Peptides against a protein of PDB entry 2AKA. Designs and how they scored, part 187

Target 1, 299 residues: chain A of PDB entry 2AKA
Amino acid sequence: MEDLIPLVNRLQDAFSAIGQNADLDLPQIAVVGGQSAGKSSVLENFVGRDFLPRGSGIVTRRPLVLQLVNSTTEYAEFLHCKGKKFTDFEEVRLEIEAETDRVTGTNKGISPVPINLRVYSPHVLNLTLVDLPGMTKVPVGDQPPDIEFQIRDMLMQFVTKENCLILAVSPANSDLANSDALKIAKEVDPQGQRTIGVITKLDLMDEGTDARDVLENKLLPLRRGYIGVVNRSQKDIDGKKDITAALAAERKFFLSHPSYRHLADRMGTPYLQKVLNQQLTNHIRDTLPGLRNKLQSQL

## One batch from the design tools (peptide; made by RFdiffusion4, then SolubleMPNN)

Design b2_p26_4_s1 (from b2_p26_4, 13 letters changed)
Fold by OpenDDE base, seed 3:
Structure b2_p26_4_s1 (fold): chain B 299 residues (1-299), chain A 26 residues (1-26)
Amino acid sequence: as target 1 above (299 residues)
Amino acid sequence: SSAQQQELQQILDEVDALAERLRAEE
């Protein structure tokens, strides 16, 4: 089973190289959520490194195809920089920023052209995610006034595909009924068949409130359920709190919280990574016959 | 391009080989 995700990675790379990404319904997981929902932190917690652009507003301005590959070595490679191995993840961040700016210009515009990043690490499970621009209603800086609609249209190119799973990232400290991630997921997946809910910022909820009913899949049921995570705070990031310590703190949070203790074994970043690996693997297996037929028809 | 078609064919062959392995495990 470990070979299915790498196979799809090769397909993604090949199709990205030929510019035909839009026409292929590849089995993939698209990550959606509002700005500051914690998407970037979830992805960095999988890798155990800081490597994504940070800032206010729209940070992700191009789709990032993040291919995690379990390996004995730790390094990153970009499809647009063939043969260059990155061992410094700060350089990875800078390359994402530079490559984004090269295509979008300096005006913080967006582009539907993906960046393909592969990360080899002993600390990851095989997993491919497509990080999408954060949904926003307010243009910042030199962004076009219709940026909200441009982002929406870009997201729709991915999430409308039948073989696309949706990782809907919502913060717990906001009204879940108003979650941009869950709204877009419900629009394209009204039966909740393709959507996985991630609830971030559980540690930032008001005293006396909890997301138990959400995490127990009772409030807004999804077939694939919800997984709660606790990301590093901005203070922890600025304080250079390592991801290992953050993962231990996350585990402690769930185990010690009266509302979540009974769910603790089905919560947290490591469990999320495992579930996503399993779900993606199974999804690839189920879609592979159809994908094969489509590929053959294009030859 | 011919090179792109060759790459696609190689991937298809890998898909077929994997599908056969999966069927053999069932």
Scores: peptide ipSAE 0.163, ipTM 0.759, DockQ to the pose 0.614
Fold by OpenDDE base, seed 5:
Structure b2_p26_4_s1 (fold): chain B 299 residues (1-299), chain A 26 residues (1-26)
Amino acid sequence: as target 1 above (299 residues)
Amino acid sequence: SSAQQQELQQILDEVDALAERLRAEE
């Protein structure tokens, strides 16, 4: 099967250049979750690099269109600075922060204008994700008092689109029934047709508790199911724990856990990448005829 | 702009070519 994802990436770039990104119903995966749900860690685990802004509160303040492209070389490129290749992923992080601040100012406001980042790597599958600001109820610092609603409105611009798949990221060490990610997904996708559940922080659950029923798709059924992952702890990140070692530890966690060992082959970051690649590819194929017609009408 | 229209047309042509290939594989 031909790589459909790179074709859609070119469409995304072209439409971004003309300023029509928000109105496009392109086949895409929007990543949603509460603050500190582990979204950034999931995305960084896909790349195998630390490259996303870190901190307390709202870290992602603009949509980040993350285009992962399998390549023999490892580098990143931004649409807003064409021709510059980033090989240091710390510089990628700094560029995201700088470009965010350029548009939003220093007041930690948000903007619906996407940042387009393409990462070439031999360690990734072709995959495009739109990382969205983390849902919050509490303004931090000089953020507007209505920041919760601004974030919600921004998310709704993406997740209400028919061709948008939703990657709902929820931490297992919190009440999953009250997950902000699952709530917003249920609101815009009541039948669970477009939603993929990701359960993080499974290693941080209280002793004697587990998320087995959720991961087995029995508690809050999604057509596309749930995938559990174990991210690096903040201590591990600060200690510069290698992502490869973390992925091995994740595999060991699922294999050794009494509640998850039978699911282990359908859990973890590598499996999530494969599933998302397949889901996106199939989704593009299914939507391609409609996309063609839309493109033709916009000419 | 004319350049943007040309780029969009090229992408459309690629989409068409790919759609034809996918139909031929089915």
Scores: peptide ipSAE 0.134, ipTM 0.740, DockQ to the pose 0.677; fails the geometry check
Fold by OpenDDE base, seed 1:
Structure b2_p26_4_s1 (fold): chain B 299 residues (1-299), chain A 26 residues (1-26)
Amino acid sequence: as target 1 above (299 residues)
Amino acid sequence: SSAQQQELQQILDEVDALAERLRAEE
């Protein structure tokens, strides 16, 4: 089963090289969430490195196909610059920014053309995620007035696919009933069959409030449930707080919180990574016969 | 391109091999 995710990675790379004409519904996990929902922080916590663009407004402006590969070595590779190994993750961030700007221009526009990034690390499980632009209602800078709709259209290209799992990232310190991630997931997955809920910012909830009912899958039931995580604060990120220390703090948070202690073994970034690895592996297995037939029909 | 088709064929062969292994484990 461990070879299934790498196999899909090769398919993703091949299709990206051929161009968008491969209408193959690949088994994948699309990451969706509003701006500042904590998507980038979740992904960085998986890698244990700061490597994603940061800033105000729309940070992710192209789909980022993030292929995590368990390896004895730590480095990154981009599909658009094959053979170059990045060992400095600051350079990875800069390359994402440069490659984004190359295609979208300087006006902070968006493009549906993916960036394919593979990260080899001893600290990751095999996992492929597609990070999508954060949903927004307000254009920033020189963005077109219809940027909200452009983002939605881009997201819909991924999340409407039958073989796409949806990682819906929602902040707990906002009204979950108004979660952009859960709304879009409900639109395309009304029965909650393809959606995995991630609840961020649990540490930023008002005193006397908790997300227990959500995390226990009682408020808005998803077949695949919800996983709470605690990301680094913006202050922690700016201060270059170590991700390992942040993961320890996350574990402590869940263990010490009266409302979450009983859930602690099913919460946090490491558990999320494990669940996503398992879910993706199983999903690939289940979709493989259909994928095979589709591939064969294209040859 | 012919190279792309060859790559896709190789991937398909790998998919087939993996599918067979999975069926054997069930």
Scores: peptide ipSAE 0.171, ipTM 0.768, DockQ to the pose 0.667
Fold by OpenDDE base, seed 2:
Structure b2_p26_4_s1 (fold): chain B 299 residues (1-299), chain A 26 residues (1-26)
Amino acid sequence: as target 1 above (299 residues)
Amino acid sequence: SSAQQQELQQILDEVDALAERLRAEE
């Protein structure tokens, strides 16, 4: 079982090199959410490093295929610059920004062409995620006036695929019924078979309110359920607060909160990472016969 | 390219080997 995710990673790399990534319906997890929903923070918490672009507006402007690989060493590699090992994750961030700007230009437009990033680390489980641009209704700066529809169309290219699992990221401090992530997931997965809910910003809810009913899968039921997480605040990120300290604070939050204490062992970023690894592994196993037949038809 | 086809064939062989192992474990 441990070799299934690395096998799919090799397939992703091979198909990216031949320009056929969109046609193979590879087993993968697409990450969807509104602007500022906390998607990038969840991914950085898996790695334990600050390496994703930051800023106001749409930060992710190309799909980022993030391949996490458990290893004794810590470094990153891009498919577009093979053989270069990045050990400074600030340089990884700069490379993502530079490669994004090279394709999209200075107008902060989007491109459907993925960036493929592999991160080797002793602190990660084998896991592949596709980080997608945040959904927005309002163009910012020099963005095209139809940017909302461009983002939606890009997301649909991934989430409509039968072998795509959907990681729907929603903030708890907003009306969940209006979550852009859950809306798009419901459109393409009406029975909630492929969707995993992530609830962020649980620490920013109004006093006397909680997301217990959501996290217990009682309000908007998904077959794969919901996992709550607490990300670093923007102030903590700007202050370069250690991610390990933030993960400890997240654990403390769930254990000390009256509404979440009974769920604490099924909450938080480390548990989310384990669940995603298991679900992706099982999903690869289930899709492997179909994948074999597709590969054979391309030879 | 021929190199790409060889890589795909190698991956297919690995997929087949994994599929057989998974079936044997069931």
Scores: peptide ipSAE 0.167, ipTM 0.763, DockQ to the pose 0.642

Design b2_p26_4_s2 (from b2_p26_4, 15 letters changed)
Fold by OpenDDE base, seed 5:
Structure b2_p26_4_s2 (fold): chain B 299 residues (1-299), chain A 26 residues (1-26)
Amino acid sequence: as target 1 above (299 residues)
Amino acid sequence: SAEQQKELEKLLQEVDELAEELKKLE
């Protein structure tokens, strides 16, 4: 069953080569969230490496199809530069930035054309995610004045597809009722059938407050539920805190917190990876007949 | 292109094979 994800990866690559990736209804998980919601940290925690562009404002400016493949070796490959194996993940980050700039220019604009990145690692589960630009309200620098709408239009190309699952990333230290991720998910998935909620920054909540009701799926219920995670702080990232140590700290956080102790086995980055792998695998199985027919029609 | 067409045909075959395997497991 785990072999279904690599198959879909090949389909994604093949269709991307003909410029149809964004318009295809492939089984996939789109990652949505506001700027600074913690999306990049979640994805980097899956890989166990720092490899995504960092900075203020809109960092992800093209969809990033991140294909994680369990392997005995660790390296990355881009679809746009076949045959080149990256073992230094700083070089991966630089390539993402360079390839983004090649298409969007220097004005910090966006493009709907995906970057396809495959990461082989013994430390990952098979998982494919589409990282989308962070939603924003105010353009910064040389960004187009309508950047908010451009981002929304781009996101809609993915999240409106029936075969697209939505990973909605929301920070706990902000008003969840105003979460950009949950709002867009509710718009395109009003019954909450395709949405998985991720709650970040649980460690940054004010003393005496918690997100228990959300994590217990009682406040804004989703069929697929919510998973809380604790990412490295910016201080930890700048201090080059090891991701393994951060994952241990995350586990300790949930176990020691009075509001989350009872949920601890269904929280954290490792559990999230497992759930996403299972959800994607099952989703591929359910959509495989339709995928076959679509492929046949493209011949 | 001819190469792309051949690749798609191979992928279709793989999908068909997996579909048959899944049917056997159900």
Scores: peptide ipSAE 0.158, ipTM 0.800, DockQ to the pose 0.660
Fold by OpenDDE base, seed 4:
Structure b2_p26_4_s2 (fold): chain B 299 residues (1-299), chain A 26 residues (1-26)
Amino acid sequence: as target 1 above (299 residues)
Amino acid sequence: SAEQQKELEKLLQEVDELAEELKKLE
């Protein structure tokens, strides 16, 4: 069967170029999570490179349309600087920061204008994600006091759309019932039809506690279920632990943990990538018949 | 632009073709 994700990528780029991106209801996965939920680390683990901005508070300040494309070569391209191939992912990070600052200024503000980044890599499955700003109740830097509502409004532009799947990233070492990601998902997807749960920081849970019931989809059921992951700690990142080693450690974690061993084959970043690829592909297939009429209306 | 319009028309054609193929599989 023809690759559906690349087709949607072309559509997404084309509509972005003509200024229609905000009004598009394209099949996509929006990534939502609170600050420090591990959202950026999940995305970097998919690529196997450090390429996202780092810092405290709100790291993602513009929607990042991340288009992963399986390829024999490894490089990145931005829609806003066509023809430039990035092979150094540090330069990718710097470009994201520069392009973000160009629009938002120096006050750590947010903008609803997406950054479109395509990453070609032999280490990725075809997958498109829209990384959204982390939800927060506390302004950082020179952000306005109403930043929480600005972020919420931005997220709602994506997650309210029927063709938007929601990747809700929640840390296991926090009260999952109060997860910002799951709350917003429940608000716009009350039946849990469009939401995929990702549980991070399973390795940071208190001794004697586990997220087994959540991961088994017994506590807060989602039709599309939950996938646990273990990201690099801040110490690991500072210590220059590579993503490959982190993925091996993640596998070991699930296999060796008494509460998760039986789930190990349905956990971890590689499995998450596979599931997201499959779910997005199927979702595109389900929505593709309606795209024709949408495109026609924009001509 | 004219080029953007042409690109959209091509994409519309591709989507239309795929949509028809999918209908046959349903």
Scores: peptide ipSAE 0.165, ipTM 0.795, DockQ to the pose 0.701
Fold by OpenDDE base, seed 3:
Structure b2_p26_4_s2 (fold): chain B 299 residues (1-299), chain A 26 residues (1-26)
Amino acid sequence: as target 1 above (299 residues)
Amino acid sequence: SAEQQKELEKLLQEVDELAEELKKLE
């Protein structure tokens, strides 16, 4: 039997090609979070490469459909430039930036038109995520004054879909009650049925504080629970710390931390990948009949 | 387009095949 996730990838590509865009009700995981919540770092840690645009403010300005495919080879492909294989992930980053600018212009505007990126790697599990623009309250640079609402409207096009799971990324060093990610998730998923919580920046919490109650799903319960991760610091990124070393440091962090050691086997980026793969696979199975009917209606 | 239509038909077939395989495993 073929893997279900690659099938959905092909469906995503096909529907994108026919102009369905954000109206797709495919089984998928939308990634939401405030600016600087650590979303990009989580995604790069999955791939083990630096390939996403970096910077201050709104970096992701178009939905990025990131299709991770386990393979014996390592390369990336974009739907908008078929036939070109990228082996240099810096070139992948540049292509994302160029393709974003092509549609949005240089004014840091946003567009709901997705970029479809497929990454083949021996170091990934099959997983498809939709990275969405980071929520912001303050326009930056030449952004439209209503950029906050534009982003919100874009996110709502994805997260309101019943077949959309929500990966809510929140930093631990901020008040979780004020998490933009959890706020939007609660709005569209009030029962917490579709939301997976990711807690970043656990290593940046004030001394004497911890997120144990959150990670144990006791503070703001989600049916699908919370997973803590430790991303590379900006210092680590600037110092060219490789992701492999960062993953080892993350493991060490959880194992050595008095508040998290008992949870260590259910924390970290590798565990998050496994959980997301499993949940997406199961979700695809459950939604496949409906997906079939939708596909048939398009014929 | 005709090409897109053909692709969708192929995908529908794949979905049907997977659905049948899943039923066999239940």
Scores: peptide ipSAE 0.180, ipTM 0.795, DockQ to the pose 0.618
Fold by OpenDDE base, seed 1:
Structure b2_p26_4_s2 (fold): chain B 299 residues (1-299), chain A 26 residues (1-26)
Amino acid sequence: as target 1 above (299 residues)
Amino acid sequence: SAEQQKELEKLLQEVDELAEELKKLE
């Protein structure tokens, strides 16, 4: 099968260079979730590196188009500084922060202008995700009082698009029925056709409780189902726990848990990557004819 | 820009080729 994801990457880059005025609905996966839902950890686990901004409150303040490319070498590139190869992922983090601050200013506001980051790695599958700001109800610091609505409006610009798949990230240690991610997904995808559920923090659930019914797609059915993951704890992140070790621990968690053992082969970060790669590839295939026509109309 | 236009034309060609290949497989 031809690799269609790199083609979409080139399209994303080209249209980003022209500006956001292009009326194009690209096949993509938008990542949505409340603050502290574990979105950043999921994305970092895909790469196997710490490279996303961390902190309290809103971390992602611009859409991050994360393009993962399987390669023999490991490095990152930004579209806004094309030609510069980053091999230190701390520098990648700093560049994201700097580029975010450059556009949003000092008030920790948000901007709809995406940052395009491409990561080459031997440890990734080809995959493109759009990381969106975490949903919040409470402004942090000197953020504008309407920041909640600004974030929501930004998310809606992506998730309302028909060709946008939605990766809804929800923590298991909170009431999933009240998940911000699932709520927004239900609003724009009421039939659950475009939404993939990711359940984080399964290891932090109260003793005697589990998310089995959710993961088995019985509680809040999505056509594309749910995938559980176990991320590093904040302590592990601060301690720079190896992501590879964390992935092994994740596998062990699912295999050893009475409620999840039977699902273990369809859980975890590696499986999530595979599923997303496949779903994105298929989605690109299905939308390619329409994309061609739209692209032609831009010429 | 002219460069952007050329890039888009190239991308269109690639998309078109891929679309045709996919149709043949269906």
Scores: peptide ipSAE 0.176, ipTM 0.808, DockQ to the pose 0.701

Design b2_p26_4_s3 (from b2_p26_4, 11 letters changed)
Fold by OpenDDE base, seed 5:
Structure b2_p26_4_s3 (fold): chain B 299 residues (1-299), chain A 26 residues (1-26)
Amino acid sequence: as target 1 above (299 residues)
Amino acid sequence: SEEEKKKLEEILEEVDKKAEELAAEE
């Protein structure tokens, strides 16, 4: 079963080459969240490297098909520059920014055309995620006044597909009832069958408050449940705090917190990676026969 | 392109093979 994700990756790459990525209902996980929800930090924690664009406002402006592949070597490759191996993840960040700007221009606009990035690493499980632009209410800089709706329309192209799983990333230090990620997930998946909840910033909650009811799947039940994570703070990122040290601190947080100790074995970034790998593998297995039939009928 | 079509056909053959393998394991 470990070979199913790489097989779908090849299919994704082939469809990207012919410009049909948005129209095909491939088994995939779309990552959705508001701006500053901690989405980029979750993805970087999977790789164990800083490689995503950072900044204020909308940073992700094109869908990023992030293909994680377990390998004996560590390097990245882009579909748009085949044969170039990136071993410096800062160069990966710069290439994402450059390729984004090439298509969107300098006005910080968005494009629905994906960037395909494959990361080989001994530290990852096989996992493919589609990182989508962060939902926003307010245009920044030279962004068009309707940027909120443009982002929403882009997200809807992915999350409305029946074979799309939704990784809904919500910060715990904000009102979860008002989470943009959970709202859009509820809109397109009203029965909570395709949605996996991620709760970030649990370490930034006010004293005497906790997200226990959410993490126990009691407040807004999802069939696939919720997983809490603790990301590096912006100060830690700016200070170049090691991701391995951050993962150890995350584990300590859950084990030491009175409200989360009993959940600690089902929390944290390593557990999230495992769950997503298993969920995606199972989802591919379940959808592959139907996908085969659809593809054969379209050729 | 014809080359892209050929690559897609090869992937579909692999998909077919894997689908058959999965069906046999059930």
Scores: peptide ipSAE 0.165, ipTM 0.784, DockQ to the pose 0.737
Fold by OpenDDE base, seed 3:
Structure b2_p26_4_s3 (fold): chain B 299 residues (1-299), chain A 26 residues (1-26)
Amino acid sequence: as target 1 above (299 residues)
Amino acid sequence: SEEEKKKLEEILEEVDKKAEELAAEE
């Protein structure tokens, strides 16, 4: 029989097509974090391809429902262009940009209307994530002066839902107590039941500092804990460092670092992907009976 | 559309079936 994650993906697509996405408490993982926290890089590292828009400021301007599906073949499909298979991931990036601009215009505005992207790959686990716009305090370009509040309102539409898990992405080279991701997570999940912490940029911390206490879940405890990752630097991206080499470097980083060596088997992008797959699967199992009952009452 | 509604109904039936299977495994 069909796996639970693909089944929920089909529900998600059907609801998206009808325009009722905002009212359904589907089991999902929303990705939240400040601008430049490394959210897009984490998602690309799961796929092993460069396919998300890049740039300064608010890059994600619409919710991106990213459905990863383990398959023998590698290609992408968008819900808004049915029947077209993308095998070039640069074309995927261009389509996200074009579809975003079609709805928001060129003024770097935002829209709550999701883009649904499904990626089939032999290199992924079944996993669905909703990439949300990065939180910002400063409007850039032609963005409206209230863009911060517009983003927050958009995020709240997802993260307030009881069946929404929160992937809170925070950079290690910034004060974690001031993390926008953890602040919004604490606002809607005060008991830390739905939040998974991701700590990026561990390789960019000042000499003599580490995030050990955070990663050991001792500083700001979350029930679902924290996972550290090392993304490609902008220099690595510009140098065309492939994601496979980056994942090997990430593994080496954790194994060789005195503060993280003992945690190395519970760190890194591959481990994060496994944990998210397992947690989403279990979460679907737990929530599906309740969801069924709600849906039946609306029919 | 009516076609989208029908597709949703089909998916909901599959969800119901899977939910019943999961409940039986517990």
Scores: peptide ipSAE 0.171, ipTM 0.784, DockQ to the pose 0.660
Fold by OpenDDE base, seed 4:
Structure b2_p26_4_s3 (fold): chain B 299 residues (1-299), chain A 26 residues (1-26)
Amino acid sequence: as target 1 above (299 residues)
Amino acid sequence: SEEEKKKLEEILEEVDKKAEELAAEE
């Protein structure tokens, strides 16, 4: 079963090359969240590298198909520049920014055309995620007034698909009932069958408050449950704090916190990676026969 | 392109094979 994710990656690449991405219901995980929910930090923590665009406002402006592949070597490659191996992840960030700007222009607009990035690393499990633009209510720069709806429409192209799992990223230091990620997930997955909850910023909650009820799946129940994570602070990111050190701090946080200690073995970024790998693998196994039949009928 | 179509067909054949293997394991 370990080869199922790479097999679907090959399908995904082939469909991207022929421009048929929009009509495919491939087994995948779409990552959704409001702006500043900590989504990019979760993805970078999987790789152990800083490689995603950073800044104010809408950072992700195109879907990013992130294919993580366990390998003895560490490098990245883009589908749009085949044969070029990136070993400097700062150059990976710059390429994402350049390729985004090439299509969207300088107005900070969005495009539904995906960027396909594959990362080979000894530090990752096989995992494919589709990173989507952060939901926002406020246009920035020269963005059109309806940018909120454009983002929503883009997200809906992915999350409405039956074979799409939803990684809903929500910050704990905000009202979870008002989480953009959980709202959109509830709209397209009302029974909570396809949604995995990620709770970020647990370390930034007010003293005397906790997200225990959420993490125990008691407040807003999801079939696939919730996983709490602690990302690097903005200060740590700016200071280029090592991700390995941040992961150790995350583990310490859960073990030392009275409300989360009993959950600590089912929390944190490493556990999230494992769960996502397993869930995606199982999801591919369950959906592949139906996908096969559909694809055969289209040939 | 025809080359891309051929590549897709090859991948689909691998998918078919894998689907059959999975069905046999159940």
Scores: peptide ipSAE 0.161, ipTM 0.780, DockQ to the pose 0.713
Fold by OpenDDE base, seed 2:
Structure b2_p26_4_s3 (fold): chain B 299 residues (1-299), chain A 26 residues (1-26)
Amino acid sequence: as target 1 above (299 residues)
Amino acid sequence: SEEEKKKLEEILEEVDKKAEELAAEE
């Protein structure tokens, strides 16, 4: 079963190389959330490296197909830079920025053309995620006034596909009933069959408040449930706080919090990574027979 | 390209084989 994700990754790369990325409903997980919801921090915590673009406003401006591969070695490679191995993850960040700017220009526009990044690491489980631009209502810089709709249209190209799972990232320190991630997920998955909820910023909730009812799947029930995480603060990121130390602090947070202690073994970034690996593997297993039949009909 | 086509065909054969294996396990 562990070979299913790498098999689909090879298929995904082959279709990407021939320009047929949008024509096949491949089993995948799309990551959706508002700007500053903590999506990038969740992905970096899986790798244990700082490698995603940072800044104000929209940082992700193209879909990023992030293929995590468990390996004895640690390096990254891009589909657009065949044969180049990146061992410095700052260079990975710079390449994402450069490749984004090459296609979108300097106006902070968006493009639906994915960047394909594979990360080999001993610290990851096999997992493929598609990081999508953060939803926003406010244009920044030279962005067009309709940028909100352009982002939504881009997201819809992924999340409307039947074989797409949705990782809906919502901050706990905002009204979850108004979560952009949960709204778009409910629009395309009204029965909550394809959606996995992630609740970030649990450490930033007001004193005397908690997200227990959400995490227990009692408030806004999803078939696949919710997982709470605690990301590094912006101060910790700017100070280059070690991700391993942050993951230890996350574990301590859940174990010590009166409202979350009983859930602690089903919370945090390591548990999320495990669940996503299992969910994706099972989803590939369930969809692969149908995918085979579709592919054979197109040959 | 012919090379890309061949690579895709090889992957599709692996997908087919794996799908058959999964169907046989049910």
Scores: peptide ipSAE 0.168, ipTM 0.786, DockQ to the pose 0.690; fails the geometry check

